# Ledger of designs, part 156: peptides against a protein of PDB entry 5OOQ

Target 1, 227 residues: chain A of PDB entry 5OOQ
Amino acid sequence: YREDVRQVVTHPANALSFLQPGRLVEISVNGKDNYGWGAVVDFAKRINKRNPSAVYTDHESYIVNVVVNTMYIDSPVNLLKPFNPTLPEGIRPAEEGEKSICAVIPITLDSIKSIGNLRLYMPKDIRASGQKETVGKSLREVNRRFPDGIPVLDPVKNMKIEDEDFLKLMKKIDVLNTKLSSNPLTNSMRLEELYGKYSRKHDLHEDMKQLKRKISESQAVIQLDDL

## One batch from the design tools (peptide; made by RFdiffusion4, then SolubleMPNN)

Design b2_p24_3_s2 (from b2_p24_3, 12 letters changed)
Fold by OpenDDE base, seed 4:
Structure b2_p24_3_s2 (fold): chain B 227 residues (1-227), chain A 24 residues (1-24)
Amino acid sequence: as target 1 above (227 residues)
Amino acid sequence: SEEEEKQKWLTTVIDESKNPISLP
């Protein structure tokens, strides 16, 4: 059920409007590389210049650039390519006892484990020297201030996902947390129907274009000088 | 208090414009 919820929450039709600069997101790449909580820089529709006819799934159709502070220090971060979610070999989070550094990594929506109900003030140019480290310090302090975990967006109360089948799924999860009666297969079938609805509901390309404009307008007002 | 210090820090570091951007 948690995965079913994650699939709905991270669908472009729901997630993109919450991927403003500074939005905290919990990151897991390829189901194994857990970077913990990072901060969104920006996002764009995935374009394959080598294969313009490439079709991606909804969850792979956008690239999100995120600042993480858990990158292994000896990772080949210089090989990272902006907006290329296929990470070079050796790009991984630091393990216990290893040193970490700050990095900007491109991820897909499928690599988002959860979306936080917090946004950091972000530098205007995160790629400038020292800027990602400033964000990294803020991320460390956030984790210190929230020892029980960073608050996650509520899919219903915060994200306003009002689909009837999704609401039924959420109710089932609440009941299961109390009674452990799950029918995952029934929920998975309904999830496919939900995705069909989301894919038809929005021109995601146009929505993203408008969203990016609005994000840029809002970011122009945010000055980091008060940090 | 520790909670007051936390709230003060949060006000400085957290963007209050945390609401979603409206899509058409």
Scores: peptide ipSAE 0.207, ipTM 0.805, DockQ to the pose 0.137
Fold by OpenDDE base, seed 2:
Structure b2_p24_3_s2 (fold): chain B 227 residues (1-227), chain A 24 residues (1-24)
Amino acid sequence: as target 1 above (227 residues)
Amino acid sequence: SEEEEKQKWLTTVIDESKNPISLP
């Protein structure tokens, strides 16, 4: 159920409007590399220059650049390629006892575990010397100030996901959390079915296209203001 | 209070504009 909720929340139709600069997101790359909470720099539609006809899944169709403060210090960060979410070998979070540094990494929506209900003030130029470290300091302070965890966006109250199937899913999760006696497997199958219905009912492609257009227009406005 | 200090820090570091990006 948690994964099904994550799939809905991180779907472009829902997530992109909340991926403003400074938005906190919890990051797990390839299901194994947990970077913890990072801050969104920006996002863009994924474009394969070598294969323009490449079709990505909805959750892999956008690249989100995020500042993390948990990068292993000896990671080959110089090999990071902008807008390439396929991270080089050796790019990983620091383990216990290892030193970490701040880095900007490109991730897909599928690498977002949670979207936080917090947004940092971001430096104008994150690539400038010391700016990512400033964000890193802010991330540490956020974690310190929220010992019970960074508040996650409520899919219904905050994200305004009003899809009936999703609401039913959320209700089922609530019931399951209260009634541990129900077979988790039966409930997971039903959640997957509900997500499948949600995904099919939303012309996700058109929604993404509209969202992409809106994002491009907003970025164009930002670029126009920066020109 | 610790809460007041937290709020003061939050106002400095956290963007209150938590609303979704208005997509045109």
Scores: peptide ipSAE 0.142, ipTM 0.762, DockQ to the pose 0.157
Fold by OpenDDE base, seed 5:
Parts: structure tokens; sequence; C-alpha cells
Structure b2_p24_3_s2 (fold): chain B 227 residues (1-227), chain A 24 residues (1-24)
């Protein structure tokens, strides 16, 4: 369910309007490199100059530049190419006990774990000396003030996602979370049972495919109306 | 209460979600 929500939230139709400069986003690259919370610099549509006919998935069709303060100090950051989400070998977050630095990295929408309900004031020129470090200090202060975690955008209240299937999904998650909060151990087993029963009864993969199709169809209609 | 202060702060943060926040 969390991944299903993430897929909807990070879809271009929903996410791009909330990727303003300074927007906080939680970053996980390739499902293994967790950079924590970073700040959005900008985004652009992904263009392959070598292969203009390259077709990207919706979640890979945009590049988001983000400031992170968790880059391993010995990472080859000089090899980072603007608007290239294929990161060089050795680009990784610092592990426990390692020193970290601030860096701007290009990521895809698929690398966004969560979108925060906070925006930082961003320097006008993030590439100027010391500006990344200023953002890095702000990120540390945010983490200090939010020990229980940075508030995430509400997909319904904040993002105004009105898809009926998504609303049903969110209601189910809320019911499950309410049940989990009342009795964590008994409710976690019930959640797994309910998830198992739901996954067995509803091909969630098909429902996600249908939701992706509906989103793609709505985008196609928007493209047809712009034509 | 700590909960009310947290809620006030959360409300301020949520209301400011549209605008950049400067943390002192």
Amino acid sequence: as target 1 above (227 residues)
Amino acid sequence: SEEEEKQKWLTTVIDESKNPISLP
C-alpha cells in the first residue's frame, strides 16, 4: 500500500506542482541509497540528446535536482553531470561514522520516497561557493525541529488528488493505521491478514495498472486538448 | 501543553507549506 501511494503521489501529474524550489523531499536512489530529506532546486523534462526517440516511464520522464547534506565526503561529486540521473560509480550517502558533504544530485521522480509539507528559502545561485552548505544547515535544523519526522504532504488535503480509487485506498490505509495505533501487535497481524486477503482478492497490481492507465489517459486527453 | 505547542507549530508549518520557511 505504501508503494501504491508513492506511485500516485510521485506521478508527474501530481508531484510536479509541488516540486517548487526549496520543497523538502525524502530521497532513495535505486532503492538502496538513502540520502534522507533534501531540498528541491529545480526540475526539467528528461531529454535524451543521443536518442530523442527514447521513451521514459512517467516516473523517469523528469529530472529533479536536489540538495542533499548526506553525500559521502569522498564521493566523486565532480563527475556528476547536470540533468543526468545515472549517477557515477561511488556516488553514495555517507554511512555511520563517515563524514558527509552537501551536494546537488539529479534524481528521477521514482527516487522520491516522500514529499514534505515544508519549503526552505533557497539561495538564488545554489552553485555559488557556500550556498549548498547554507541549505545543508537549514536541513539539519529542520531535522532537529522535527524529531518525529518531517510532515508529509497530505495527498487529499494538500495535493487535492481526487481519484476515486486513490481515495478508497487512502480510506483503507487510514482505517488500518487507526487499528494499528489502538493495538500494535494484534493490529499488525490483522493488517498483514487484511493485506493478504486484499492482495488475494484484488489484484492490486491490476488496480495499479488501471490507475496508471487512467492517469495516462487523462494525460493523453490533456495533450489532445492542447493540440 | 506540549501537544498544543506541537499542533500550533504543525499548523504553522502546514499553513506555510505553500511558502518558503526561514528557520532561525
Scores: peptide ipSAE 0.023, ipTM 0.633, DockQ to the pose 0.068
Fold by OpenDDE base, seed 1:
Structure b2_p24_3_s2 (fold): chain B 227 residues (1-227), chain A 24 residues (1-24)
Amino acid sequence: as target 1 above (227 residues)
Amino acid sequence: SEEEEKQKWLTTVIDESKNPISLP
């Protein structure tokens, strides 16, 4: 269900109006490279100059340029091509103990995990010397101020997604969350969330997210069988 | 106070996030 929500939220019809300069977005490239929260620079319709007839999925049809402050310092950032979401080899986030730098990376909508309910003031020229680092400092400050996580846009209250099927999905999720909260397994998940909050290891957070997804999916299947 | 500055900053940032852009 979380992935279904993400698919709806990141669909161009819903997402693009919230991808203003400075909008915070949580970034995961190719489902493995987690850059954390970045800031939107701009976006454009994806154009294939070599194949103008190329058909992209809705989620791949736009390129979003984002500032991240978690790029591995030795990444070949000079090989990055504006509006080319096919990232060069070696472009990755810094691991634990590695140094990071600020970079502007082009991503697809599929690489957006969540859209934040926060917007940074962006420099007019992000490519000017030191400007990406200024945004990087702002991102660090945001993370400092929101230790429990950056607030995510509410799909209904904030994004005004009024699709009937989506609203039904949200109601189902709310019911599931309520049932989960009443279940002892939720204490284990909360313990894992607590452990994940205590675990500075990014890898443990992803494992926990996957476990939470599996648990939510398994409970969703059980409830679908009970309905 | 540091807390007042924090709240002012947060309010400003949140308020700026509320208005979606019009797409052409």
Scores: peptide ipSAE 0.027, ipTM 0.616, DockQ to the pose 0.159

Design b2_p24_3_s3 (from b2_p24_3, 15 letters changed)
Fold by OpenDDE base, seed 5:
Structure b2_p24_3_s3 (fold): chain B 227 residues (1-227), chain A 24 residues (1-24)
Amino acid sequence: as target 1 above (227 residues)
Amino acid sequence: SAAEEREKWLTTIFDNSKNPLRLP
């Protein structure tokens, strides 16, 4: 269920309007490299200059540049290529006991675990000396103020996602969370069972993907016409 | 109190989520 919600939330049709400069996002690259909460610098449509006919999935079709304060200090950050989400070998978050630095990394929408209901004030030139570190200090301050975690955007109240199937999904999650709060172990198993049954019965992932694609196409047309 | 300041700050964040927050 969390992954299904993430897929909907991070779809370009929903996510891009909330990826303003300074937007907090929780970052996980390739499902293994957890950078924690970072701040959005900007985003752009992914273009492959070598293969202009390259087709990307919706979640891989945009590159988001984010400031993180958890980069391992000895990571080869000089090898980072602008707008290339394929990170060089050795680019990783610091482990426990290791020193970290601030870095700007290019990620795909698929690397966004969650979108925060908070935007930081961003320097005009993030590449200028000391500016990444300023953002890094702000990220530390946010984490200090939110020991229980940074507030996540509400997909319905904040993001205004009105898809009926998504609303039904959210209602089910709310019911399950309410039940989990009363008996966490029983409800987690039931959630997995319900999800397994739901995923097996309805190729909902594909239907949602198709619906999201249609919505994205319609919104992309609107955004292109407004530009 | 520190708790009141936190609550005020939290409220401000939620109300101004569309605008950049300037942290001290």
Scores: peptide ipSAE 0.126, ipTM 0.675, DockQ to the pose 0.083
Fold by OpenDDE base, seed 2:
Structure b2_p24_3_s3 (fold): chain B 227 residues (1-227), chain A 24 residues (1-24)
Amino acid sequence: as target 1 above (227 residues)
Amino acid sequence: SAAEEREKWLTTIFDNSKNPLRLP
């Protein structure tokens, strides 16, 4: 059920409007490499220059650049290619006892475990010397200040996901959390069906247009507050 | 100064309302 919620939350129609610079996101690459909480730099639609006709799934159709502070120090970060979510071999988070560094990594929406209800104030040029490390310090400070975990965006209250099928899903999850006796398999199948219906009802193109507008409006407001 | 900007940056968190929240 958590995965079904994650699929809805990380769908471009819902997620992109919340992937503003500095947005905290919890990152897991390929289901195995947990980088913890990182900060969004930016995102872009995934374009395959070699195969312009390539069709990606909704969750793989965007690349999100994120600052992480958990990159293994001996990772070949110099091999990272901008806007290539296929990470080079050896790019991994530091394990216990290993030293870590700050890095900007490109990820897909599918690599987002959760979206935080917090945004860092991001440097204007994250690629400038020392700026990633500054973000890394901020991430450590955030984790220190939220020992019980970084608050996650509420899909309904914060993200305003009002889809009836999703609301039904959320209610079912709540019921399942309270009722130990419900067969998890039956409920999971129903959640997948509901998610499938939700995904099919949303025109990704229209949703992206609306999202871009909202992002632009949001950036304008931030600029006004910075004047 | 660059140091002041850094300090401000380190202590500034925004909520979903786009208001800068100064980290307590």
Scores: peptide ipSAE 0.021, ipTM 0.590, DockQ to the pose 0.210; fails the geometry check
Fold by OpenDDE base, seed 4:
Structure b2_p24_3_s3 (fold): chain B 227 residues (1-227), chain A 24 residues (1-24)
Amino acid sequence: as target 1 above (227 residues)
Amino acid sequence: SAAEEREKWLTTIFDNSKNPLRLP
């Protein structure tokens, strides 16, 4: 059920409107590499220059660049390419006892574990010397201020996901958290229907263009100097 | 107090997060 919710939340039709610069997101790459909470730099539609006819799933169709402060220090970060979510070998989070550095990594929507209800003020040029480290300090401060975890966007109250099947899913989760009654098959079928609706409802390209305009006009919730 | 500053900070965060950008 948690994965089912994650699939709906991270669908382009829902997630993109919340991927403003500085938005906090919890990152898990390939279900194994947990980078913790990072900050969104930007996002773009995934384009394959070598194969323009390449078709991606909805969750793989966008690339999100995020600042993380948990990159292993000896990882080959110089091989990272903006907007290429295929990470080089050796790109991984630091383990316990290892030193970490700040890095900008390109991820797919499928690598978002959760979307936070916080947005940091981001430097104009995050790739300039010292800017990633500034964001990294702010991320540490946020984690210090939220020892019980960073607030996550509520899919219904904050994201305004009003699909009836999704609402039923959420109610079931609430009941399950109380009564342990699982029907994962019914939820999976409903998710396919939801994705079918999202795919048909939105011209994602036009939506992205309009969203980028709105994002540029939006102020950060938290300034880096206030952290 | 540190607690009051935290509460003020939290309130500011939540108030500023109230306007999620909606897709058309």
Scores: peptide ipSAE 0.023, ipTM 0.619, DockQ to the pose 0.127
Fold by OpenDDE base, seed 3:
Structure b2_p24_3_s3 (fold): chain B 227 residues (1-227), chain A 24 residues (1-24)
Amino acid sequence: as target 1 above (227 residues)
Amino acid sequence: SAAEEREKWLTTIFDNSKNPLRLP
């Protein structure tokens, strides 16, 4: 159920308008490498220059550059390529007891666990010496100030996802959370059906939303150049 | 200075964190 909500929230139609510079996002790469909360630098549509005909899933069609402060110190960060979400071998978060450093990593939307309702001030040149560490200090301060966790964007109240099938999905989840479901399996099957209906409707409306997104993306890039 | 801008931003975020306003 949480995964179904995550798929909707991280879909380009919903997520991109909230991926402003400094937006906090919770990061998990390949479902195993948990970097915790990072800060968005920028994003771009994924383009394969070697294979222009490459088709990506919606959740893999954009690359988000994020600052993390949990990179393992001995990770080969020099091998990181901007806008390449296929991370080199050895790029991983620090484990318990290991030292960490700040790094900028390219991720896909599928690597976002949560979008925070907080935005950091980002240095103008994050690639300049010491700037990543400044963001890293800010991330630590945010975590210190929010011991119960960083507030997550509400999909309905904050993100304004007003799709009827999604609202039905959310309502069903709320009912399941409040009621000890006598039949968890039947309720799970119904949630999958509701998610399937949402996905089908969203695909049909995707053409209209892609136009609105292109306009919004162009405006977001213009605002970055004016900062 | 970059430090002053950071402090202003931190203050703005923390003030908004009490009332999670949509940061535009």
Scores: peptide ipSAE 0.021, ipTM 0.591, DockQ to the pose 0.155; fails the geometry check

Design b2_p24_3_s4 (from b2_p24_3, 12 letters changed)
Fold by OpenDDE base, seed 5:
Structure b2_p24_3_s4 (fold): chain B 227 residues (1-227), chain A 24 residues (1-24)
Amino acid sequence: as target 1 above (227 residues)
Amino acid sequence: SAEEELKKWETTVIDESKNPVRLP
């Protein structure tokens, strides 16, 4: 369910309007490199100059530049190519006990774990000396102020996602979370049972495919109206 | 201080209207 929500939230049709400069996003690259919360610099449509006919998935069709404060100090950050989300070998977050630095990294929408309901005021020129570090200090202060976690955008209230299937999914998650909060152990087993029963009864994969299709169809309609 | 910088930067929560709301 969390991944299903993430897929909807990070879809270009929903996410791009919330990727303003300074927007906080939680970053996980390739499902393994967790950079934590970073700040959006900008985004652009992904263009392959070598292969203009390259077709990207919706979640890989945009590049988001983000400031992170968790880059390993010995990472080859000089090899980072602007607007290239294929990160060089050795680009990774610092592990426990390692020193970190601030860096701007290009990521895809698929690397966004969560979109925060917070924006930082961003320097006009993030590439100027010391500006990344200033953002890095602000990120540390935000983390200090929100020890229980940075508030995440509400997909319904804040993002105004009105898809009926998504609303049903969110209602189910809310019911499950409410049940989990009331009795964590009994409710976690019930959640797994309900999830197992629901996954068995409803091919959530098909529902996700249908949601992806509906989203793709709505994008196709928008493209057709722009044509 | 990082706290003073954050105060200067007016860390804002974006509400339903996408308007920046100053954190209390």
Scores: peptide ipSAE 0.021, ipTM 0.627, DockQ to the pose 0.179
Fold by OpenDDE base, seed 1:
Structure b2_p24_3_s4 (fold): chain B 227 residues (1-227), chain A 24 residues (1-24)
Amino acid sequence: as target 1 above (227 residues)
Amino acid sequence: SAEEELKKWETTVIDESKNPVRLP
């Protein structure tokens, strides 16, 4: 269900109006490279100059340029091509104990995990010397101010997604969350979430997210059988 | 300081239900 929500939220019809310069977005590239929260620079419709007839999925049809402050310092950032979401080999976030730098990376909408309810003021020229680092410092300060996490846009209240099927999905999720909160297993998951928040290890967060998905899916199946 | 830079680049909470609130 969380993935279904993400698919709706990150669809161009919903997401693009919230991808203003400075919008905070949580970034995961190819489902493995977690850059954390970055700031939107701009976006454009994806154009294939070599194959103008190329058909992209809705989520792959736009390129979003984002500033991240978690790029591995030895990543070949000079090989990055503007508006090319196919990242060069070696472009990755810094691991624990590694140094990071600020970079502008082109991503697809599929690489957006969540859209934040925060917007930074952006420099007019992000490519000017020191400007990406300024945004990087602002991102660090935001993370400091929101230790429990950056607030996410509410799909209904903030994004005004009024699709009937989506509203039904959200109601189902709320019911599931209420049932989960009453279940002792949720205390274990909250402990794992707490441990994941305390665990600076990005890998543990992904494992916990996968476990939460499996548990949510298993409970959804149980509820579907009970309805 | 990072705080001073964030004050220069004021973070705005965009709440569609409210006017953008600048975080102090």
Scores: peptide ipSAE 0.022, ipTM 0.670, DockQ to the pose 0.197
Fold by OpenDDE base, seed 3:
Structure b2_p24_3_s4 (fold): chain B 227 residues (1-227), chain A 24 residues (1-24)
Amino acid sequence: as target 1 above (227 residues)
Amino acid sequence: SAEEELKKWETTVIDESKNPVRLP
């Protein structure tokens, strides 16, 4: 059930408007490499220059650059390529007892476990010497201030996902959490059906155009405040 | 200090209205 909600929340039509610089996101790469909470640097549409006809799934169609403070110290971070979400072998989070460093990694939307209701102020040039480490210190301080966990964006209240099929999905999850007695398998099949209905009802192309306009308007406002 | 940097970094929480709220 949590995965079905995650698929909707991390869809480009919903997620991209909340991936401003400094937005906290919880990161899990390939379902195994948990980096914890990182900070968004920027994002871009995934473009394959070698194969312009390459078609990506919605969740793989954007690359998000994030600062993490949990990179294993001996990871080959010099092999990281900007805007390439296929991470080199040996790029992994530090395990218990291992030392970690700060790194900027490119991830897909599918690698976002949750979107936080917190945004850090980001340095103008995160690639400058010492800036990643500054963000890393801030991430540690945030974790200290929120010992019970970083607050997650509410899909309905904060993200304003008002799709009827999604609201029905959320209601079913709430009912299931309250009523432990329903057959988990029957409920999972119904959740997949509801997600399928949600994805089919929305013109994802029009939703993406509207989102791009909102992002452009937001960037214009930020430029006005920096003057 | 990390606290002073965080204060400088105006950690904003988006409220239900999507308005940034400054964390004290």
Scores: peptide ipSAE 0.022, ipTM 0.674, DockQ to the pose 0.139
Fold by OpenDDE base, seed 4:
Structure b2_p24_3_s4 (fold): chain B 227 residues (1-227), chain A 24 residues (1-24)
Amino acid sequence: as target 1 above (227 residues)
Amino acid sequence: SAEEELKKWETTVIDESKNPVRLP
């Protein structure tokens, strides 16, 4: 159930409008490398210059640059390429007892575990010396203030996902969380079916186009406030 | 302090309307 909700929440039609600079996101790369909570720098549509005809899945079609404070200190961070989500070998989070550093990593939407209901103010130039570390200090302070975890955006209340099948899914999850007695396997199959229906119902391309317009309008307003 | 930096950076919670709200 959690994965089905994650697929809907992290879909471009839903997620992109909440990936403003400073948005907190929980990061898991390839289902293996858990970086914890990071802060969004920016995002862009994935373009393959070598293969312009490359077709990506919806969850792989955008690259999100995020600041993390959990990068292993000896990771080859100098090999990181902006907007390339294929991370070099050795790029990993620090394990217990290892030292960590701040880094900006490019991730896909599929690497977002959750979207937080918190947004940090970001430096204008995150690539300038010392700016990543400043964000890293803020991330540590946020984690200190929220020992039980950073609040996650509510898909219905906050993200306004109003799809009937998704609402039914959420209701089922709530019932299951309250009634631990129901067979988790039967419920997971129904969630996959509901997600399949959701993905087929939405003209995701049109929704993305409308969302891009709204994002551009919101960025224009932020630029006006910075003038 | 990290606390002062976080306060200075005015951590905001985005409400249902996506408007930034100051964390109490």
Scores: peptide ipSAE 0.024, ipTM 0.681, DockQ to the pose 0.141

